Peptides against a protein of PDB entry 8PQO. Designs and how they scored, part 180

Target 1, 252 residues: chain A of PDB entry 8PQO
Amino acid sequence: VLLKEYRVILPVSVDEYQVGQLYSVAEASKNETGGGEGVEVLVNEPYEKDGEKGQYTHKIYHLQSKVPTFVRMLAPEGALNIHEKAWNAYPYCRTVITNEYMKEDFLIKIETWHKPDLGTQENVHKLEPEAWKHVEAVYIDIADRSQVLSKDYKAEEDPAKFKSIKTGRGPLGPNWKQELVNQKDCPYMCAYKLVTVKFKWWGLQNKVENFIHKQERRLFTNFHRQLFCWLDKWVDLTMDDIRRMEEETKRQ

## One batch from the design tools (peptide; made by RFdiffusion4, then SolubleMPNN)

Design b1_p25_2_s3 (from b1_p25_2, 11 letters changed)
Fold by OpenDDE base, seed 4:
Structure b1_p25_2_s3 (fold): chain B 252 residues (1-252), chain A 25 residues (1-25)
Amino acid sequence: as target 1 above (252 residues)
Amino acid sequence: MLQPGLLEVLLKIIELVIEKELKEK
């Protein structure tokens, strides 16, 4: 098991982020093959547990059409079905990813707290001390180009170049986080993303667990760079606007 | 939420698992 807590600081409020996240997910997935194809929604319902209220979703991603024929032919039963269980109680979210074939030997859990701070809270997910000591804290700086793979880099998604017309935020210079503290009118937040990766497979555990984390970091970096650079597209939207957009998308 | 990029990663992992299982049989 490999745990890392990714801390993504953004010059947006927690409330803004809720809109921006949903918008950016939709936008980023718009032209991607992995979005809606082969997705089965088993459950989509409100939940209430231990004072936490939110939306619970259980989705199955059927990947048979996403793999080469030979893989599909050789794949064990259930190997190409990914289960995603998500508890969305913003500002808290939890996602659990499992696979039917790998069973308990495979787990990706992503737990996110969105806090109105600069990533200064320790153990925001309230892990036991023994577990917390094994968590690596990883700060993602969306303005740091060196954290972006060259193949992922887009100038239009570079926070160091972007200037929000609507909010005046950006571009984010090398010391943007320090400068942010002095900008009373600029909100900020941190997404604390605790990622638990379990891949208990002989000879592959460390390799795959590290690989998944590497990819998660990459994804989080790129996503939040986009989120920020798309600020002017979503900052004036409300949650109701997003809901309408989602409903409209479902109808198409 | 499952992002497309993560789905691609999962696909690669699944392929790796399948390949590994096939080699060990």
Scores: peptide ipSAE 0.278, ipTM 0.838, DockQ to the pose 0.642
Fold by OpenDDE base, seed 1:
Structure b1_p25_2_s3 (fold): chain B 252 residues (1-252), chain A 25 residues (1-25)
Amino acid sequence: as target 1 above (252 residues)
Amino acid sequence: MLQPGLLEVLLKIIELVIEKELKEK
């Protein structure tokens, strides 16, 4: 098991981020070919647990059409089905990813707290002290070009170049995080993303666990760069606007 | 929602597991 806490600081409020995240997820999904094929929604219902109120979703991703024919023919039953269980109680979110074939030997868990701070809280997910000692804290700087792969780089998604017309935020210089402390009128938040990866397979555990974390870091970096650079597209939207957009997308 | 990039990673892992299981058999 490999745990890392990714801390993503953004010059947006916790309330703004809720809209921006949903918009950016929807936009990113539209840009991908076949993103909606093979998704089955088993459960979509409100839940209440230990004072937490939110929406619970259980989705199955059927990957049979996304693999080569020889893989599909040789795949054990359930191997090409991925389950995603999500508890969305913003500002807290939890996602658990499992596979029917690998059972308890495979787990990806992503737990996120969105806090109105600069990533200064330790153990925000309230792990036991012994477990917390094994968590690496990783800071993602959306303005740092060196954290972006050359193949992923787009000038229109560069926070160091972008300036929001609607809010006046940006561009983000090398010391933008330190400057936020002195800018009373600019909201800020940190997404604390605790990622737990378990891949209990002899000879592959460390390789696969590290690989998944490397990809998650890449995804979080690119996503939040997009979210910030798309600020003018979503900052004036309401949650009701987002809900309408989601309903329209489901009807297509 | 699963990010598309994560889905691709998961597919590669599944393929790797299947290939390994086939070689050990």
Scores: peptide ipSAE 0.272, ipTM 0.834, DockQ to the pose 0.723
Fold by OpenDDE base, seed 3:
Structure b1_p25_2_s3 (fold): chain B 252 residues (1-252), chain A 25 residues (1-25)
Amino acid sequence: as target 1 above (252 residues)
Amino acid sequence: MLQPGLLEVLLKIIELVIEKELKEK
């Protein structure tokens, strides 16, 4: 098991982020694998648990049409079905990803708190001390080009180049986080993303667990760079606007 | 929800598992 807490600081409010996240997910998923076709929604309902209120979803991603023929032919039963269980109670979110074939030998859990701070809280997910001491804290700086793979880099998604017309935020210089503290009128938040990866396969555990974390970091970095650089596209939208957009997308 | 791009990562993992199993046969 490998745990890391990714801390992503953004010059947006927690309330703004809720809209921006949903917009950016929708925008980024338009041409990505796993959208629409092959997704089965088993459950989509409100929940209440221990004072936490939100939306619970259980989805199955059927990957049979997304893999090469040889993979489909060789894959054991259930290996190409991925389950996602999500508890969305913004500003808290939990997602659990499992596979029918691998069962308890495979787990990805992503737990996120969105806080109006600069990533200074320790153990925001309230892990036991013994567990917390094994968690690596990883800061993602969306303005740091060195954290972006060359193949992923796009100038239009570079926070160091972007200037928001609607809000006046950006571009983000090398010391933007330090400067943010002195900018009384600029909101900020941190997404604390605790990622738990378990891949209990002999000879592959360390390789795959590290690989998954590397990819998650890459995904979080690119996503939040996009989210910020798309600020002018979503900052004036309401949650109702987002819901309407999602409904329209489902009709296509 | 599942973040865009993560599904591709999961597919790579599945392929890796299948390849490993084939080598063991």
Scores: peptide ipSAE 0.274, ipTM 0.834, DockQ to the pose 0.696
Fold by OpenDDE base, seed 2:
Structure b1_p25_2_s3 (fold): chain B 252 residues (1-252), chain A 25 residues (1-25)
Amino acid sequence: as target 1 above (252 residues)
Amino acid sequence: MLQPGLLEVLLKIIELVIEKELKEK
């Protein structure tokens, strides 16, 4: 098992981020060919547990059409089905990813707290001390180009170049996080993403666990760069606007 | 929603697992 807590600081409020995240996810999904293909929604319902209120979703991603024929033919039963269980109780979110074939030997868990701070809280997910000491804290700086792969880089998604017309935020210089403290009119938040990766497969555990973390970091970096650079597209939207957009997208 | 990039990673892992299982049989 490999745990890392990714801390993504953004010059947006927690409330703004809720809209921005949903918008950016939707936008990113539109850019993906076949994004909805093979997705089965088993459950989509409100939940309440231990004072946590939110939306619970259980989705199955059927990957049979996304693999070569020979893989499909040789795949064990359930191997090409990915289960995603998500508890969305913003500002807290939890996602658990499993596979029918790998069972308990495979787990990706992403737990996110969105806090109105600069990533200064320790153990925000309240892990046991013994577990917490094994968690690597990883700061993602959305303005740091060195954290972006060349193949992923887009100038229009570069926070160091973008300036929001609507909010006046940006561009984000090298010391932008420090400057936020002095800018009373600029909100900020941190997304604390605790990622737990378990791949208990002999000979592959470390390789795969590290690989997944590397990809998660990449995804988080790119996503939040987009989120910020798309600020003017979503900052004036309400949650109701987002819901309407999602419904319209589902109808297409 | 599962990010597309993660789905691709998962596919690769599944393929790797399948290949390993086939070699061990």
Scores: peptide ipSAE 0.281, ipTM 0.839, DockQ to the pose 0.701

Design b1_p25_2_s4 (from b1_p25_2, 8 letters changed)
Fold by OpenDDE base, seed 1:
Structure b1_p25_2_s4 (fold): chain B 252 residues (1-252), chain A 25 residues (1-25)
Amino acid sequence: as target 1 above (252 residues)
Amino acid sequence: MLEPGLLEVLLEIIKLVIEKHLEEL
């Protein structure tokens, strides 16, 4: 098992991020091959647990159409079915990803707290002290070009070049995070993303766990660069606007 | 909804799992 806490600082408020995240996920997903094809929603209901109120979803991603025919023919039963269980109680979110074939030998868990700070809280997920000692804290800087792969780089998604017309935020210079402390009128937040990866197969555990973390870091970096650079597209939207957009997408 | 790009990562892992399974047969 390999745990890392990714801390993503953004020049947006916690309330703004709720809209921006949903918009950016929807927008980025339009560019993905196959869209929502093969997604089965088993459960979508409100939940209440330990004072946490939110929405619980259980989805199955059927990946049979997304692999070559020979892979589909050789795949053991359940290997191409991914389960996603999500507890969405913003500003807290938890997602658990499992595979029917791997059972308890494979787990990706992503737990996120969105806090109105600059990533200064330690153990925000309240792990036991012994468990917390084994968590690497990783800071993602959305303005740092060196954290972006050349193949992923787009000038229109570069926070160091982007200037929001609607909010006046950006561009983000090398010291933008330190400058936020002095800018009373600019909101800021940190997404604390605790990622737990388990791949319990002998000889492959370290390779796969490190690979998944490397990819998660890449995905989080690219996504939040997009979210910021798309600020003018979503900052005036309400949660009701987002809900309408989601309903329209489900009808297509 | 899965984060953008995560499904592709999962597909790569699944392919690795299938390959390993076939090697053990």
Scores: peptide ipSAE 0.489, ipTM 0.901, DockQ to the pose 0.813
Fold by OpenDDE base, seed 2:
Structure b1_p25_2_s4 (fold): chain B 252 residues (1-252), chain A 25 residues (1-25)
Amino acid sequence: as target 1 above (252 residues)
Amino acid sequence: MLEPGLLEVLLEIIKLVIEKHLEEL
């Protein structure tokens, strides 16, 4: 098992981020191959547990159509079915990803707290001290081009170049995080993403766990760069606007 | 909905799993 806590600081409020995240997920997903094909929603219901109130979703991603025929033919039963269980209680979110074939031998868990701070809280997910000792804290700087793969780089998604017309935020210079403290009118937050990766196959555990973390870091970096650079597209939207957009997208 | 790009990551892992499965057969 490999745990890392990714801390993504953004010049947006926690409330703004809720809209921005949903918008950006929707927008980024339009560019993904296959869209909503092969997605089965088993559960979509409100939940309440231990004072946490939110929406619980259980989805199955059937990946049979996303692999070559020979892979499909050779895949063991359940190998191409991914289960996503999500507890969305913003500003807290938890996602658990499993595979039917791998069963308990594979797990990706992403737990996110969105806090109105600069990523300064330790153990925000309240892990046991012994467990917390093994968590690597990884700061993602959305303005740092060196953290972006050349193949992923887009100038229109570069926070170091983008300036929001609607908010005046950006461009984000090298010391933008330090400057935020002095800019009373600029909100900020940190997304604390605790990622737990488990892959209990002998000889592959370290390779796969590290690979997944490497990809998660990449994905988080790219996503939040997009989120910020799309600020003018979503900052004036309400949650009701987002819901409407989601409904419209589901109808297409 | 899965985080954008995560599905592709999962597909790569699944391919690796299938490959390993075949090696053990």
Scores: peptide ipSAE 0.473, ipTM 0.897, DockQ to the pose 0.831
Fold by OpenDDE base, seed 3:
Structure b1_p25_2_s4 (fold): chain B 252 residues (1-252), chain A 25 residues (1-25)
Amino acid sequence: as target 1 above (252 residues)
Amino acid sequence: MLEPGLLEVLLEIIKLVIEKHLEEL
């Protein structure tokens, strides 16, 4: 098992981020291979647990159409079915990803707190001390080009070049986080993303667990660069606007 | 829905799982 807490600081408020995240997920997913094809929604209902109120979803991603025929023919039963269970209680979110074939031998868990701070809270997910001491804290700087793979780099998604017309935020220079503390009128937040990866197959555990974390870091970096650079597209939207957009997308 | 790009990552893992399964047959 490999745990890392990714801390993503953004020059937006927690309330703004709720809209921006949903918009950016929808926008980024337009170019994803296969879109919503092969997605089965088993559960989509409100929940309340220990004072936490939100929406619970259970989805199955059937990947048979996403792989070549020879892969499908060779795949063991259940290997191409991925389960996603999600508890969405913004500003808290938890997602658990499993596979029918791997069962207890495979787990990706992503737990996120969105806090109005600069990533200074320790153990925001309230792990036991013994567990917390094994968590690596990883700071993602969305302005740092060195954290972006050359193949992923786009100038239009570079926070170091972008300036928001609507808010005046950006561009983000090398010391933007330090400067932000002195900017009384600029909101900020941190997304604390605790990622737990388990791949319990001998000889592959370390390789796969490290690979998944490397990819998660990449995905979080790229996503939040997009989210910031798309600020002018979503900052004036309401949650009702987002809901309407989602409904329109489902009709296509 | 899954975060953008995560499905591709999962597909790579599944391919590795299938390869390992075939090696054990």
Scores: peptide ipSAE 0.481, ipTM 0.898, DockQ to the pose 0.830
Fold by OpenDDE base, seed 4:
Structure b1_p25_2_s4 (fold): chain B 252 residues (1-252), chain A 25 residues (1-25)
Amino acid sequence: as target 1 above (252 residues)
Amino acid sequence: MLEPGLLEVLLEIIKLVIEKHLEEL
């Protein structure tokens, strides 16, 4: 098991981020492999547990259409079915990803707290000390081009170049986080993303767990760069606007 | 929620799983 806590600081408020995240997910996913194809929603219901209120979803991603025929033919039963269980209680979210074939040998858990701080809280997910000592904290700087793979780099998604017309935020220089503290009118937050990866197969555990974390870091970096650079597209939207957009998308 | 691009990562892992499954047969 490999745990890392990715801390993504953004010059947006927690409330803004809720809108921006949903918008950016929708926008980024339009042409992604993970579109509506092969997605089965088993459960989508409100939940209440231990004072946490939110939406629970259980989805199955049937990946048979996403792989070549020979892969489908050779795939063991359940290998191409990914289960996603999600508890969305913003500003807290939890997602658990499992695979039918791997059973308990595979787990990706992503637990996110969105806090109005600069990533300074330790153990925001309240892990036991023994577990917390094994968590690597990884800071993602959305303005740092060196954290972006060349193949992923887009100038229009570069926070170091972007200037929000609507908010005046950006571009984010090398010291943007320090400067942010001095900007009384600029909100900020940190997404604390605790990622737990389990891949309990002999000889592959470390390789796969590290690989997944490497990819998660990449994905988080790219996503939040987009989220920020799309600020002018979503900052004036409300949650009701997002809900309407989602409903409209479902009807198409 | 499934983050953009994560499904592709999962597909890569699944391919690896399938490969290892085949090696064990």
Scores: peptide ipSAE 0.490, ipTM 0.903, DockQ to the pose 0.746

Design b1_p25_3_s1 (from b1_p25_3, 12 letters changed)
Fold by OpenDDE base, seed 4:
Structure b1_p25_3_s1 (fold): chain B 252 residues (1-252), chain A 25 residues (1-25)
Amino acid sequence: as target 1 above (252 residues)
Amino acid sequence: MLPVSLYLPYLIKIILLVIKLNNLS
């Protein structure tokens, strides 16, 4: 098991982020090939547990159509079916990703707290001390180009170049986080993303778990760069606007 | 919350690796 807590600092409020995330998810999903193909929604319902209220979803991602033929031929039964269980109680979210073939030998859990701080809280997910000591804290700087793979880099999604017309935020220079503290009118937050990766195959655990974390980090980096650079597209939207957009998308 | 849909390009890489490793093991 490999745990890392990714801390993504953003010059947006927690409330803004809720809108921005949903917008950016929708937008980013449109940009991906295949759209909703192969997605089966098993459950989508409100939940209440231990005072936590939110939306629970269980989805299956059938990847058979999204992988090369030779992969389908070599893939064991169920290997291309990914289960996602998600508990969305913003500002807290939990996602559990499993695979039918690997069963208990594979787990990706992503637990996120969105806090109005600069990533300064330790053990925000309230892990036991023994577990917490094994968590690596990883800061993602959305303005740091060196954290972005060249193949992922887009100038229009570069926070170091972007200037929000509507908010005046950006561009984010090398010291943007330090400067943010002095900007009274600029909100900020941190997404604390505790990622638990379990890959219980002998001799491959560390390699695969590290690989998965690299992919997660890559995703978080790219997504939040997009989210920020799309600020002017979503900052004036309300949650009701997002809901309407989602409903409209479902009708298409 | 980031849905797995956004993970798809990354997830495919993971699955490909897993399948590869499984066949090599």
Scores: peptide ipSAE 0.222, ipTM 0.800, DockQ to the pose 0.670
Fold by OpenDDE base, seed 3:
Structure b1_p25_3_s1 (fold): chain B 252 residues (1-252), chain A 25 residues (1-25)
Amino acid sequence: as target 1 above (252 residues)
Amino acid sequence: MLPVSLYLPYLIKIILLVIKLNNLS
């Protein structure tokens, strides 16, 4: 098991982020080949547990049509079916990803708190001390080009070049996080993303777990760069606007 | 929440890596 807490600081408020995340997810998903093809929604309902209120979803992603033929031929039964269970109680979210074939031998858990701070809170997920001491804190700087793979880099998604016309935020210079403290008119937040990765195949555990974390970090970095650079597209939208857009997308 | 749709390119890479490593082991 390998745990890391990714801390993503953004020059947006927690309330703004709720809209921006939903917009950016929808927009980014349109750019992916196949879109919602192969997605089966088993459950989509409100939940209440221990004072936490939100939306629970259980989805199955069937990857048979999304992988090369040789992968499909080599994959055992259930290996290309990914289960996603998600509890969305913003500003808290939890996602659990499992595989039908691997069962308990494979787990990706992502728990996120969105806080109006600069990533200064320790153990925001309230782990036991013995567990917390094994968690690596990883800061993601969306303005740092060195954290972006060359193949992922796009100039139109570079926070160091983007200037928001509607808000005046950006471009983000090398010391943008330190400068935020002195900018009383600019909101900020941190997404604390605790990622638990388990891959219990002997001899492959460390290599695969580290690889999965590398992919998670890459995803978080690219997504939040997009979210910020798309600020002018979503900052004036309301949650009701987002809901309408989602309903319109379902009709297509 | 980041849906698996955004994970798809990364998941494919993970699957390919696992298959590769399994064949080499």
Scores: peptide ipSAE 0.226, ipTM 0.798, DockQ to the pose 0.636
Fold by OpenDDE base, seed 2:
Structure b1_p25_3_s1 (fold): chain B 252 residues (1-252), chain A 25 residues (1-25)
Amino acid sequence: as target 1 above (252 residues)
Amino acid sequence: MLPVSLYLPYLIKIILLVIKLNNLS
């Protein structure tokens, strides 16, 4: 098991981020091949547990049509079915990703707290001290181009170049996080993403777990760069606007 | 919440790796 806490600082409020995330997810999903094809929603219901109130979803992603033929031919039964269980109680969210073939030998758990700070809180997920000692804190700087793979880089999604017309935020220079402290009118938040990766295959655990973390980091980096650079598209939207957009998307 | 749909390109890589490793084991 390999745990890392990714801390993504953004020049947006926690409330803004809720809208921005939903918008950006929808937008990014449109750019992915196949859209909602192969997604089976098993459960979508409110939940309440231990004072946590939110929406629980269980989805199955059937990847058979989304992988090359040779992968489909070689894949064991259930290997191309990904289960996503999600507890969305913003500003807290938990996602558990499993695979039918790997069963208990594979787990990706992502627990996120969104806090109105600059990523300064330690053990925000309240792990046991012994467990917390094994967590690597990883800061993602959305303005740092060196953290972006060349193949992922887009100039229109570069926070170091983007300036929001509606908010005046950006471009984000090398010291943007330090400058935020002095900018009273610019909100900020941190997404604390505790990622637990389990790949219990003898001799391959560390390799695969590190690989998965690398992919998670890449995703988080790219997504939040997009989220920020799309600020003018979503900053004036309300949650009701997002809900309407989601409903319209479901009808298409 | 980032849906698995956004992970798809990464998941494919993981699956390919797993299949490869499974075939080698």
Scores: peptide ipSAE 0.222, ipTM 0.802, DockQ to the pose 0.713
Fold by OpenDDE base, seed 1:
Structure b1_p25_3_s1 (fold): chain B 252 residues (1-252), chain A 25 residues (1-25)
Amino acid sequence: as target 1 above (252 residues)
Amino acid sequence: MLPVSLYLPYLIKIILLVIKLNNLS
């Protein structure tokens, strides 16, 4: 098991991020090949647990149409079915990803707290001290070009070049985080994303777990660069607007 | 919450690796 806490600082408020995240997810999902094809929603209901109130979803992603024919023929039963269980109680959310074939041998868990700070809180997910001491904290800087792969780089999604017309935020210079501390008129938040990766196959655990974390970091970096650079597209949207976009995404 | 749809390209790579290892073991 490998745990890392990714801390993503953004020049937006916690309330703004709720809209921006939903918009950016919908927009990014439209850009993916196949859209919502092969998605089965098993459960979508409100939940209450330990004072936490939110929405629980259980989805199955059927990947049979997303892989080559020879892979489908060789895949054992359940190998191409991914389960996503999600507890959305913004500003807290938890997602658990499993596979029918690998069962207990595979787990990706992502727990996120959205806090109105600059990533300064330690153990925001309240792990036991013995567990917390083994968690690596990883800061993602959305303005740092060196954290972006050349193949992922787009000038229109570069926070160091983007200027929001509606809010006046950006571009983000090399010292933007330090400057944000002294800029009282600009809201800020940190997404604390605790990622737990488990791959129990002997001899492959470290290799696969590290690989998954590299992909998670890449995704978080690119996604939040997009979220910020799309600020003018989502900052004035209502929740009704977001719901319409989500429905359109499901139809693709 | 980031939906699995954004992770699918990466998850497919993992699944392909698992299938390969299963067939070679």
Scores: peptide ipSAE 0.215, ipTM 0.795, DockQ to the pose 0.801

